# Peptides against a protein of PDB entry 4Y8H: the designs that were tried, part 9

Target 1, 196 residues: chain A of PDB entry 4Y8H
Amino acid sequence: TSIMAVTFKDGVILGADSRTTTGAYIANRVTDKLTRVHDKIWCCRSGSAADTQAIADIVQYHLELYTSQYGTPSTETAASVFKELCYENKDNLTAGIIVAGYDDKNKGEVYTIPLGGSVHKLPYAIAGSGSTFIYGYCDKNFRENMSKEETVDFIKHSLSQAIKWDGSSGGVIRMVVLTAAGVERLIFYPDEYEQL

## One batch from the design tools (peptide; made by RFdiffusion4, then SolubleMPNN)

Design b2_p26_1_s2 (from b2_p26_1, 12 letters changed)
Fold by OpenDDE base, seed 1:
Structure b2_p26_1_s2 (fold): chain B 196 residues (1-196), chain A 26 residues (1-26)
Amino acid sequence: as target 1 above (196 residues)
Amino acid sequence: AAAAAAVAAQIRAAMEATTKKFLERL
């Protein structure tokens, strides 16, 4: 798995590969590791698909409850709910989650929740088995307040490099763009990103 | 798969406690 989320000038973009590995078997099944928990609050998931889906479902429930009483939750509120669930289950849970969202007040925000259930607010985050190969690339190439196009390119190149070196990453690159204008879904196929 | 399902069930079992904590922080 290779996942990331990047704040930029107009919001935030989440990105993920689609490969699933079960034991020694590599499945190039198109899996979606980007999960909606609110209209403009999404997460990237690594670890157990079942575990992280259960967490995301519970978070979505909490955010729905919050919305009914208090209006649209902040990305920080969503990250807090994720953190609580991950921390409460940390002894048995295999989950690495990146939470990202956009609102008009806070703009694009990214929170990373590694194993153990800590939470860290960052301008961008990377996670999954492929992330180890791209720390240097991301540190070198990330800039604050990039354009949408620059940010898409940065994520595409970063995940392409992760996929190149991580046997547990591959398939399509999916992205979700969160801005004032709404939600946009992007997809890039191997024939495109393998040439980078 | 069975191990993952068991952990997912444990996560769901914590939901009630988490819900209480969440509401107390509002």
Scores: peptide ipSAE 0.023, ipTM 0.590, DockQ to the pose 0.045
Fold by OpenDDE base, seed 5:
Structure b2_p26_1_s2 (fold): chain B 196 residues (1-196), chain A 26 residues (1-26)
Amino acid sequence: as target 1 above (196 residues)
Amino acid sequence: AAAAAAVAAQIRAAMEATTKKFLERL
């Protein structure tokens, strides 16, 4: 798995590969590593697919209840719910989660929740088995307040590099763009990103 | 739709106390 979220001028973009692995078997199946928990609050998931889906379902439920009573939650609120769930169950949980969202007050925000259930607010985050190969690339090439196009290219190049080295990453690159204008879903195929 | 896998069910059970805390303060 290779996942990332990047703040930019107009909001935030989440990105993920689509490969799944079950021991020695590699499948390029449609894997939902980018999961909606609210209209403009999404997460990237790594680790156990079942465990991280259960967490995301609980978060989505709490954010729905929150919305009905208090209005739209902040990205920080969503990250806090994820953090508590991951921290309190850390001994039984294999999860690496990136929370990303957009609202008019805070703009694009990214929170990373690694194993152990700590929470870190960052301008961008990377996670999954492929992330170890791209820390240096991302640090060198990330810029604050990029355009949408520059940010898409940054994520595409970063995940392409991760996929080249990580046998547990591959398939299509999926992105979700969160801005004032709404939610946009992007997909990039191997024929495009393998040439980068 | 909620996940129905056995592992997901175990995680949901382990998170019941946390879920209750959030419901109480919302």
Scores: peptide ipSAE 0.026, ipTM 0.619, DockQ to the pose 0.039
Fold by OpenDDE base, seed 4:
Structure b2_p26_1_s2 (fold): chain B 196 residues (1-196), chain A 26 residues (1-26)
Amino acid sequence: as target 1 above (196 residues)
Amino acid sequence: AAAAAAVAAQIRAAMEATTKKFLERL
């Protein structure tokens, strides 16, 4: 798995590879590693597909209840909910989660929740087995306040590099763009990104 | 601040209950 989320000028973009390693878990669901928990709050998931889906489902439910009572939650609120669940279940949970969202007040935000259930707000985050190969690449190429196109390109190149080195990453690159304009889904195929 | 803390406590309690029910179904 290779996942990332990147803040940019107009919001945030989440990106993921699509390779599912068939371990002993028959997850019949094409694990969309990019999971909606609210209209403009999404997460990237790595680790146990079942456990991380469970967490995301719980978060989604709580954010729906929150919305009914208090209006749209902040990305920070969503990240706090994820953090509590990951911390409470840390002894049985193999999860790396990146929470990303957009709102008009805070713009694009990224929160990373590594193993152990800590939370870190960052301008961008990377996780999964493929992330280990691209820390240096991302550090050199990331810029704050990029355009949408520059950010898509950065994510595409970063995930392409991760896929080249990580046998557990591959397939298509999926992205979700969160801005004031709404939610946009992107897909890039191997024939395009393997040549980068 | 007190209202936010109360909401956070309610969310936490609901999360714990939901998580427990979920884990029992696995």
Scores: peptide ipSAE 0.020, ipTM 0.545, DockQ to the pose 0.022
Fold by OpenDDE base, seed 3:
Structure b2_p26_1_s2 (fold): chain B 196 residues (1-196), chain A 26 residues (1-26)
Amino acid sequence: as target 1 above (196 residues)
Amino acid sequence: AAAAAAVAAQIRAAMEATTKKFLERL
């Protein structure tokens, strides 16, 4: 798995590879590493597909209930729900989660929740088995307040490098763009990103 | 699919207490 989320001038972009190593029995939901928990709040998932799907389903339920009583939750609120569930169940969970969202007040935000259930607000985050190969690349090439196009290219190049080195990463690169204008889904195929 | 659904159901049930505690603090 290779996952990341990057804040930029107009919001945030989440990115993930699509390779699954768990065989045929879990295939369809396991390949979707980008998961919606609210209209403009999404997560990247690494670790056990069943465990992280159960966590995301619970978070979605919490945010739906929150919305019915208090209105649209912040990205920080969503990250707090993920943190609580991951921390309180840390002895029985293999989960690395990146939470990313957009709202008009806070703009694009990224929160990382590594193994153990700590929470960290960052301008960008990377996780999964492929992330170990791209820490240096991302640190060198990330810039604050990039354009949408610059941010798509940064994520595409970063995940391409992770896939080159990590046998557990590959397939298509999927992205979700969260801005004031709405939600946009992108897909990039191996023939394009392998040449970078 | 059936095995994955059973595991997910067990995890959701085990996390129910944490879910309730969080909702009470909102």
Scores: peptide ipSAE 0.026, ipTM 0.584, DockQ to the pose 0.044

Design b2_p26_3_s2
Fold by OpenDDE base, seed 5:
Structure b2_p26_3_s2 (fold): chain B 196 residues (1-196), chain A 26 residues (1-26)
Amino acid sequence: as target 1 above (196 residues)
Amino acid sequence: AAAAAAAAARAAALAAAAARARAGAS
């Protein structure tokens, strides 16, 4: 898996590959690693597909209840719920989650929750088995307050490089763009990103 | 009413998710 989320001028973009593996083998299945937990709060999931989906479902339920009582939750609130679930189960849970969201007050925000259940607020985050190959590239090429187009290109190039070297990553690159204007879904196919 | 409906729908979704056979890694 290769996942990332990047804050930019107008919000945040999440990106992920779609490859599913079972042990060392590629399964004939496409996974949705970009998961909605609220209208403009999403997460990227790596590790155990079952574990991370269960966590995301619990978070979504919590945020729905929160919304009915208090209104729209912040991205930080969502990240806190993820953090508690991951930390409480850290000895038996394989989960690498990036939480990203947009609201008018805080704009785009990214919170990474690695194994162990710590939480870190960052301008951008990368995770999954493919992330080890692109720390250098991302550090060199990330800039704050990029345009939407620049950010899409940055994510596309980053994930392309991760996929190139990580056997557990591949398929299509999916993105979700979160801004004041709404939610936009993007998809890029191997024939395009392999040429980068 | 809205809260109750959302809770019921999400509880059902959680139950369905738990019952699904999930395999694989990301």
Scores: peptide ipSAE 0.024, ipTM 0.649, DockQ to the pose 0.024; fails the geometry check
Fold by OpenDDE base, seed 1:
Structure b2_p26_3_s2 (fold): chain B 196 residues (1-196), chain A 26 residues (1-26)
Amino acid sequence: as target 1 above (196 residues)
Amino acid sequence: AAAAAAAAARAAALAAAAARARAGAS
């Protein structure tokens, strides 16, 4: 898995590969690693698909309940719920989760929750087995307040490099763009990103 | 047993997170 989320001028973009693995087997099944927990709050998931899906389902339920009582939750609130669930289950949980969201007050925000259930607010985050190959690239090429197009390009190139080196990553690159304008879904195919 | 323990832990975490979220909304 290769996942990332990047804050930019107008909000935040999440990106992920789609390869599914079961043990040593690379499945043809395309996995959605970008998961909605609220209208403009999403997460990237790595590790145990079943465990992280369960966590995301609980968070989604909580945020829906929260919304009915108190209005739209902040991204920080969502990250806090993720953190609590991951920390309380850390002994039996294999999970790396990136939480990203947009609201008019806080703009785009990214929170990373690595194994163990700590939480870190960052301008961008990378995770998954493929991330180990692109720390240097991302550090060199990330810039704050990029345009949408620059950020899409940055994520596309980053994930392309991760996929190139990580046997557990591949398939299509999916992105979700969160801004004041709404939610936009993007998809890029191997024939395009492998040439980068 | 492990599943039950995980479910209980998740429920407790959810309750705690909800309480903190409500406090923040106040």
Scores: peptide ipSAE 0.023, ipTM 0.634, DockQ to the pose 0.024
Fold by OpenDDE base, seed 2:
Structure b2_p26_3_s2 (fold): chain B 196 residues (1-196), chain A 26 residues (1-26)
Amino acid sequence: as target 1 above (196 residues)
Amino acid sequence: AAAAAAAAARAAALAAAAARARAGAS
């Protein structure tokens, strides 16, 4: 898996590959690793697909309940809920989760929740087995307050490099763009990104 | 299942506390 989320001038973009593995087997399936937990709060998931899906479902439920009582939750609140679930289940959970969201007050925000259930707010985050290969690239090429197009290109190039080296990453690159204008879903196919 | 339920309850309590804190600061 290769996942990332990047804040930019107008919000935040989440990106993920779609390869699914079972042990040493690469499943011929496109898996969506980008999961909605609120209108403009999404997460990237790595690790156990079943476990992280269960966590995301619980978070979504709690954020819906939260909304009914208190209004739209902040991205920080969503990250805190994820953090608590991951921490309390850390002995039985293999999960790397990136939480990203947009609101008018805080703009785009990214929170990474690695194994162990800590939470870290960052201008951008990468995770999954493929992330090991692109720390250097991302550090060199990330800039704050990029345009949407620059950010899409940054994510596409980053994930392309991760996929190139990580046997557990591949398939399509999916992105979700969160801005004041709404939610936009993007998809890029191997024939395009492999040539970068 | 029991551990997951406990974690969910704790998370819900945290979210509620955060909401109350923001309301108090406003």
Scores: peptide ipSAE 0.030, ipTM 0.658, DockQ to the pose 0.018; fails the geometry check
Fold by OpenDDE base, seed 3:
Structure b2_p26_3_s2 (fold): chain B 196 residues (1-196), chain A 26 residues (1-26)
Amino acid sequence: as target 1 above (196 residues)
Amino acid sequence: AAAAAAAAARAAALAAAAARARAGAS
């Protein structure tokens, strides 16, 4: 898996590959690793697909309940719910989760929740088995307050590099753009990103 | 309450998923 989320001028973009694996085997299945937990709060999931999906489902429920009582939750609130679930279940959980969201007050925000269930707010985050190959690239090429197009290109190039070297990453690159204008879904296919 | 039942069901789903240690990974 290769996942990332990047804050930019107008909000935040989440990105992920779609390859599914079981152990060392590449399964003939496509996994959507970008998961909605609220209108403009999404997550990237790595690790056990079933476990992280269950966590995301519980978070979504909590945020729905929160909304009914208090109004739209902040991205920080969502990250806190993820953090608690990951921490409390850390002994039985393989999960690397990036939480990203947009609201008018806080703009785009990214929170990373690595194994163990800590939470870290960052201008951008990368995770999954492919992330190890692109720390240097991302550090060198990330800039704050990029345009949408620059950010899409940054994520596309980053994930392309991760996929190139990580056998557990591949398939299509999916992105979700969260801004004041709404939610936009993007998809990029191997034929286009492998040539980068 | 329906909300309490839903919360319990979701918590149980997480426990069941963790216990099965499914093969699918990302």
Scores: peptide ipSAE 0.022, ipTM 0.643, DockQ to the pose 0.031; fails the geometry check

Design b2_p26_3_s3
Fold by OpenDDE base, seed 4:
Structure b2_p26_3_s3 (fold): chain B 196 residues (1-196), chain A 26 residues (1-26)
Amino acid sequence: as target 1 above (196 residues)
Amino acid sequence: DAAAAAAAARAAALEEAAERARRGAS
């Protein structure tokens, strides 16, 4: 798995590959590694698909209840819920989760929750097995307050590089763009990103 | 944040090792 989320001038973009592995079998399916927990709060999930899905479901439920009582939650609130759940289940989780969201007050925000259940707010985050191959590239090429187009290209190139080296990553590259304008879903296919 | 970067790198390495040995990985 290769996942990332990047803040930019107008919000935040989440990106992920779609490969799944089961034992020796590798499938390049369109896998949901980008998961909605609220209208403009999403997460990237790596590790155990079942475990991280359960966590995401709980967070989504919590945020729905929150919304009913208090209105739209902040991205920080969502990240805090993820953090608590990941920490409480740290002995049973092999999960890296990135939480990203947009609101008018805070704009785009990214929170990374590595193994162990800590939480860190960052301008951008990468995770998954493929991330080890792109730390150098991302560090070199990330810039704050990029345009949407620059950010899409940054994520596309980053994940393309991760896929080249990580046998557990591949398939399509999916992105979710969160801005004041709403939610936009993007998809890029191997014939395109393999040439980068 | 240097601490966050270190934590993320550690997590990624652990995930890489784990994915080689487990089923249902993504």
Scores: peptide ipSAE 0.019, ipTM 0.512, DockQ to the pose 0.044; fails the geometry check
Fold by OpenDDE base, seed 3:
Structure b2_p26_3_s3 (fold): chain B 196 residues (1-196), chain A 26 residues (1-26)
Amino acid sequence: as target 1 above (196 residues)
Amino acid sequence: DAAAAAAAARAAALEEAAERARRGAS
């Protein structure tokens, strides 16, 4: 798996490959690895696909209850719920989760939750088995306040490199763009990114 | 209250999520 989320000028973009190894599994509507927990709060998931899907389902449930009582939750609140669930299940859970969201007050935000259930706010985050191959590339090429197009290209190039080196990554590259304008879903096929 | 209705509907799906959690990896 190769996953990442990147803040940019107008919000945040999440990206993921699509390769999975599983038995009986019911995929998410959009992707197996990019999952909606609120209108403009999404997550990237690595590790046990089914386990992290269950966590995301619980988070979505809690955020819906939160919304009914207090209004739209912040991305930080969503990350806190993820953190709690990951920490409580750390002894039985193999999971790396990136939480990303957009709101008018905080703009685009990214929170990474590695194994163990800690939480870290970052301008961008990478995770999954493929991420080890692109730390250098991302560090060299990331810039703050990129345009949408620049950010899409950055993620596409980064994940392309991860897929090239990681046998556990591959398939299509999916992205979700979160901005004031709304939610946009993107997909890029091997013929598009393998030539980069 | 659409949010409350959605929350109630989502609660019914948690058992399915628990079952799925026993399978799969990525």
Scores: peptide ipSAE 0.021, ipTM 0.626, DockQ to the pose 0.027; fails the geometry check
Fold by OpenDDE base, seed 1:
Structure b2_p26_3_s3 (fold): chain B 196 residues (1-196), chain A 26 residues (1-26)
Amino acid sequence: as target 1 above (196 residues)
Amino acid sequence: DAAAAAAAARAAALEEAAERARRGAS
């Protein structure tokens, strides 16, 4: 798995590969690694697919309940719910989750929740087995307040490099763009990103 | 209200996660 989320001038973009692994089997198919928990709050998931899906479902339900009582939750609130669930289940749960969201007050925000259930707010975050190959590239090339197009290119190049070296990453690159204008879904195929 | 939300979700987490737990990675 290779996942990342990047804040930019107008909001935040989440990105992920789509490869699935189980035992010695590798599948190049669409895997839901970008998951909606609220209109403009999404997450990237790595580790146990079933476990992280359960966590995301709980968060989604909680945020729906929260909305009915208090209005739209902040990205920080969503991250806190994820953090608590991951921490309480840390002995039995393999989960690396990146929470990202947009709202008019806080703009784009990214929170990373690594194994153990800690939470860290960052301008951008990377995770998954492929992330180990791109820490240097991302640190060198990330800039704050990039345009949408610059951010898409940054994520595409980053994940392309991760996929190149990580046997557990591959398939398509999917992105979700969260801004004041709404939610946009992007997809890029191997024929394009393998040449980068 | 982040702390309150996190605390409320804790109780449901353990049982729901265990119920859906299976091998598989991405």
Scores: peptide ipSAE 0.026, ipTM 0.696, DockQ to the pose 0.027; fails the geometry check
Fold by OpenDDE base, seed 5:
Formats: sequence, structure tokens, C-alpha cells
Structure b2_p26_3_s3 (fold): chain B 196 residues (1-196), chain A 26 residues (1-26)
Amino acid sequence: as target 1 above (196 residues)
Amino acid sequence: DAAAAAAAARAAALEEAAERARRGAS
């Protein structure tokens, strides 16, 4: 798995590959590594698909209840719920989660929750088995307040490099763009990103 | 309202999952 989320001028973009591995099997399928927990709060998931999906479902439920009682939750609130669930279950969970969201007050925000259940607010985050190959590239090429197009290109190039070196990553690159204008879903195929 | 019934069923399932998680975390 290769996942990332990047804040930019107008909000935040989440990105993920689509490869799944089960034991010795590798499948390139359109899998849900980008998961909605609220209208403009999403997460990237790595590790145990079943475990992280369960956590995401619990968070989504919590945020729905929160909304009915208090209005739209912040991205920080969502990240806090993820953090508590991951921390309380850290001895039994394999979970790497990136939480990203947009709201008018805080704009685009990214929170990374690695194994162990800590939470870190960052301008961008990378995770998954492929992330180890692109720390240097991302550090060199990330810029704050990029345009949407620049950010899409940054994520596309980053994940392309991760996929190149990580056998557990591949398939299509999916993105979710969160801005004031709404939610946009993007997809890029191997024929496009492999040549980068 | 079929939509409301489906939403309620989903909420109940998620609530049960949340309770299991809380018990496991305790």
C-alpha cells in the first residue's frame, strides 16, 4: 500500500494505490483505501483492511451522531476519534491511517496516525509499505500552497515512485479532492503514471 | 420510510461495533 494526503492552496487531496495483498496473492483491484467518514472528512487506510474499515465505520458513526447534536465536526475531532481507537487497541491492531479534511475555518488539514496510535498534524503525510521509498522525493518536492494541478501532479509522481519500488503497491492511483467547492474523485491508470 | 429504516439498521450495526471496540479497549 502507498497512501498520502497533501494540503494545498484550496484544501486537501488524498491519494492511494489500489493493490491488495492476501498472503502470497497480489490483486490489482479498485479497493477502498480512501474512505469517507464525513462529507469533507476522509481517511487513507493501510494495514489490516478489515481492522481499519471497522475503525473507520465507528468513526463515521460517531461523526454522524456528533453532527446531529452539535453540527459539522472538525477534522481534528475526527482525527482524535481515530487516535483514541487506534491507541486503545494498539497491541492488537495493524493500522496506519491518514485523516484529511476541509472546512471553511481550518481549510485543508492532514493528521497522520501511525502504528501505536499517536496523532501528528502535518502539511502532508505519507504511509503504507511504499512510503519508505518516497520520503526523500516528497521532502524535496513538496511545497506549501500549491495549486490543485500542482498537487495532483505531486501526488501522482510520488505514488508512481512508491509503486515502482514496492511490490505491495500498484494498480490505479485514486485521489479525492476536498475543497470549498465540494468533493472530486480522480483516477489515474498505469499507462499514464508508469512513464513518469 | 425505507431510507430511514435502512439508515437505522446501519446505525444499529455500527453502534454494536462501537460497543465491541470499547469493551476490547477497556
Scores: peptide ipSAE 0.016, ipTM 0.545, DockQ to the pose 0.022

Design b2_p26_3_s4
Fold by OpenDDE base, seed 4:
Structure b2_p26_3_s4 (fold): chain B 196 residues (1-196), chain A 26 residues (1-26)
Amino acid sequence: as target 1 above (196 residues)
Amino acid sequence: REEEERRRREEEELEEARKRAIEGAK
């Protein structure tokens, strides 16, 4: 698995590969590495597919309840809920979660919840087995306040490199763009990104 | 004999669980 979330000028973009080794009988939702927990708050999931799915479901429920009582939650609020649940369930988790969201006040934000249930706010985050291969690339090439196109390219190149070296990553690259304009879903196929 | 069989079953279950965990971590 290779996942990442990147803040940029107009919001945030989440990206993930699509490879799964769970078998054909496993529900698609279990392998959905980009998971919605609120309209413009999403997460990237790696490892512990069923466990992280359960956590995401619980977060989604909490955020729905929050919305009904207090209005739209911030990304930080969502990250806090993730943090608490991940900490409480750390014995059953083998990997972390990246939380990303957009709102008009805070713009795009990224929070990483590594193993252990801590929370860290970052301009961008990477995770999954493939991330180990692209720390250097990301550190060198990330820039704050990139355009949408620059950010898409950055993520595409990063994940392409991760997929190249990580046997557990592959398939299509999926992205979710969160901005004031709404939510946009992107997909890129191997024929395109393998040539990068 | 009974204890050996029990241990074998437990080891197999652990191995399967480990396999699932490894696959899930990918």
Scores: peptide ipSAE 0.018, ipTM 0.397, DockQ to the pose 0.151
Fold by OpenDDE base, seed 2:
Structure b2_p26_3_s4 (fold): chain B 196 residues (1-196), chain A 26 residues (1-26)
Amino acid sequence: as target 1 above (196 residues)
Amino acid sequence: REEEERRRREEEELEEARKRAIEGAK
């Protein structure tokens, strides 16, 4: 798995590969590594798909309840809920979660929640088995306040490199763009990103 | 058929994970 979320000038973009590894078999089927927990709050999931999905489902429920009582939650609030659930279930989790969201007040925000259940606010975050191959690339190429197009390219190149070296990553690259304009879903196929 | 069986197993695993997560969140 290779996942990342990147803040940019107009919001935040989440990105993920779609490969699923079941035993020794590698499947390039579409997987739900990018998961909605609120209209403009999403997460990237790695590790145990079932466990992280369960957490995301609970977070989604809590945020819906929160919305009914207090209005739209902030990304920080969502990250806090994730953090608590990840901490409480740390013995059952094998990997971390990246939370990303957009609101008019805070703009795009990214929170990384590693296995230990801590939470860290970052301008961008990477995770998954493929992320180990692209820390250097991301550090050298990330810039704050990039345009949408620059950010898409950054994520595309980053994940392409991760997929190139990580056997557990592959398939299509999916992205979710969160801005004031709304939610946009993007998809990029191997024939495109493998040439980068 | 194999796909259906796989999906069933995944759903069962998800259900179990949900139970664990809910219990842990209490």
Scores: peptide ipSAE 0.030, ipTM 0.529, DockQ to the pose 0.051
Fold by OpenDDE base, seed 5:
Structure b2_p26_3_s4 (fold): chain B 196 residues (1-196), chain A 26 residues (1-26)
Amino acid sequence: as target 1 above (196 residues)
Amino acid sequence: REEEERRRREEEELEEARKRAIEGAK
């Protein structure tokens, strides 16, 4: 798995590969690595699909209840709910979660929740087995307040490099763009990013 | 599984280093 979320001028973009490993074979499937928990609050999931999906479902439920009582939650609030659930279930989780969201007050925000259930606010975050290959590339090439196009290219190049070296990553690259204008879904195929 | 776990541990170590670097830049 290779996942990341990047803040930019107009909001935040989440990105992920689509490869899944089942038993002794690798399959390129549509996976729920990018998961909606609120209109403009999403997460990137790695590790145990069942465990992290359960957590995301619970978070989504809590945020729905929150919305009915208090209005739209902040990304920080969502990250706090994730943190608590990840901490309570840390013995059963094999990897972390990245939470990303947009609102008019805070703009795009990214929170990383590694193993153990801590939470850290960052301008961008990477995770998954493929991330180990691209820390240097990302740190060298990330810039704050990039355009949408620059950010898409940054994520595409980053995940392409991760997929190149990580046998557990591959398939299509999916992105979710969160801005004031709404939610946009993007997809890029191997013939597009393998040339990068 | 063992290889994936090793890689995830390495990822967490690198991420912690990255977070420290970002905090130091603030």
Scores: peptide ipSAE 0.000, ipTM 0.318, DockQ to the pose 0.044
Fold by OpenDDE base, seed 1:
Structure b2_p26_3_s4 (fold): chain B 196 residues (1-196), chain A 26 residues (1-26)
Amino acid sequence: as target 1 above (196 residues)
Amino acid sequence: REEEERRRREEEELEEARKRAIEGAK
């Protein structure tokens, strides 16, 4: 798995590969590594698909309840709910989760929740088995306040490199763009990103 | 200097957490 979220001038973009492993076999399919928990709050999930899906479902429920009582939650609030659930389940959960969201007050924000249930706010975050191959590339190429196009290209190139070297990553590259204008879903196929 | 040392420790802790996450995140 290779996942990342990147803040930019107008909001935040989440990205993920789509490869899954079942037993000794590697399968390329569209997966829910990018998961909605609120209109403009999403997460990237790695590790156990079932376990992280359960956490995301619980977070979504909590945020719906929050919305009914207090209005739209902040990305920080969502990250806090994720953090608490990951911490409570840390003994049984081997996963990294990235929370990203947009609101008019805070703009695009990214929170990374590694194993152990800690939470860290960052301008961008990477996780998954493929992330180890792209720390250097991301550090050299990330810039704050990029345009949408620059950010899409940055994520596409980063994940392409991760997929190139990580046997547990592959398939299509999916992205979700969160801005004031709304939510946009993007998809890029191997024929395109393998040439980068 | 204390702030620099604190930042260094925080970065090290984050890096260790990232390594653990990578090993288990397929």
Scores: peptide ipSAE 0.005, ipTM 0.338, DockQ to the pose 0.042

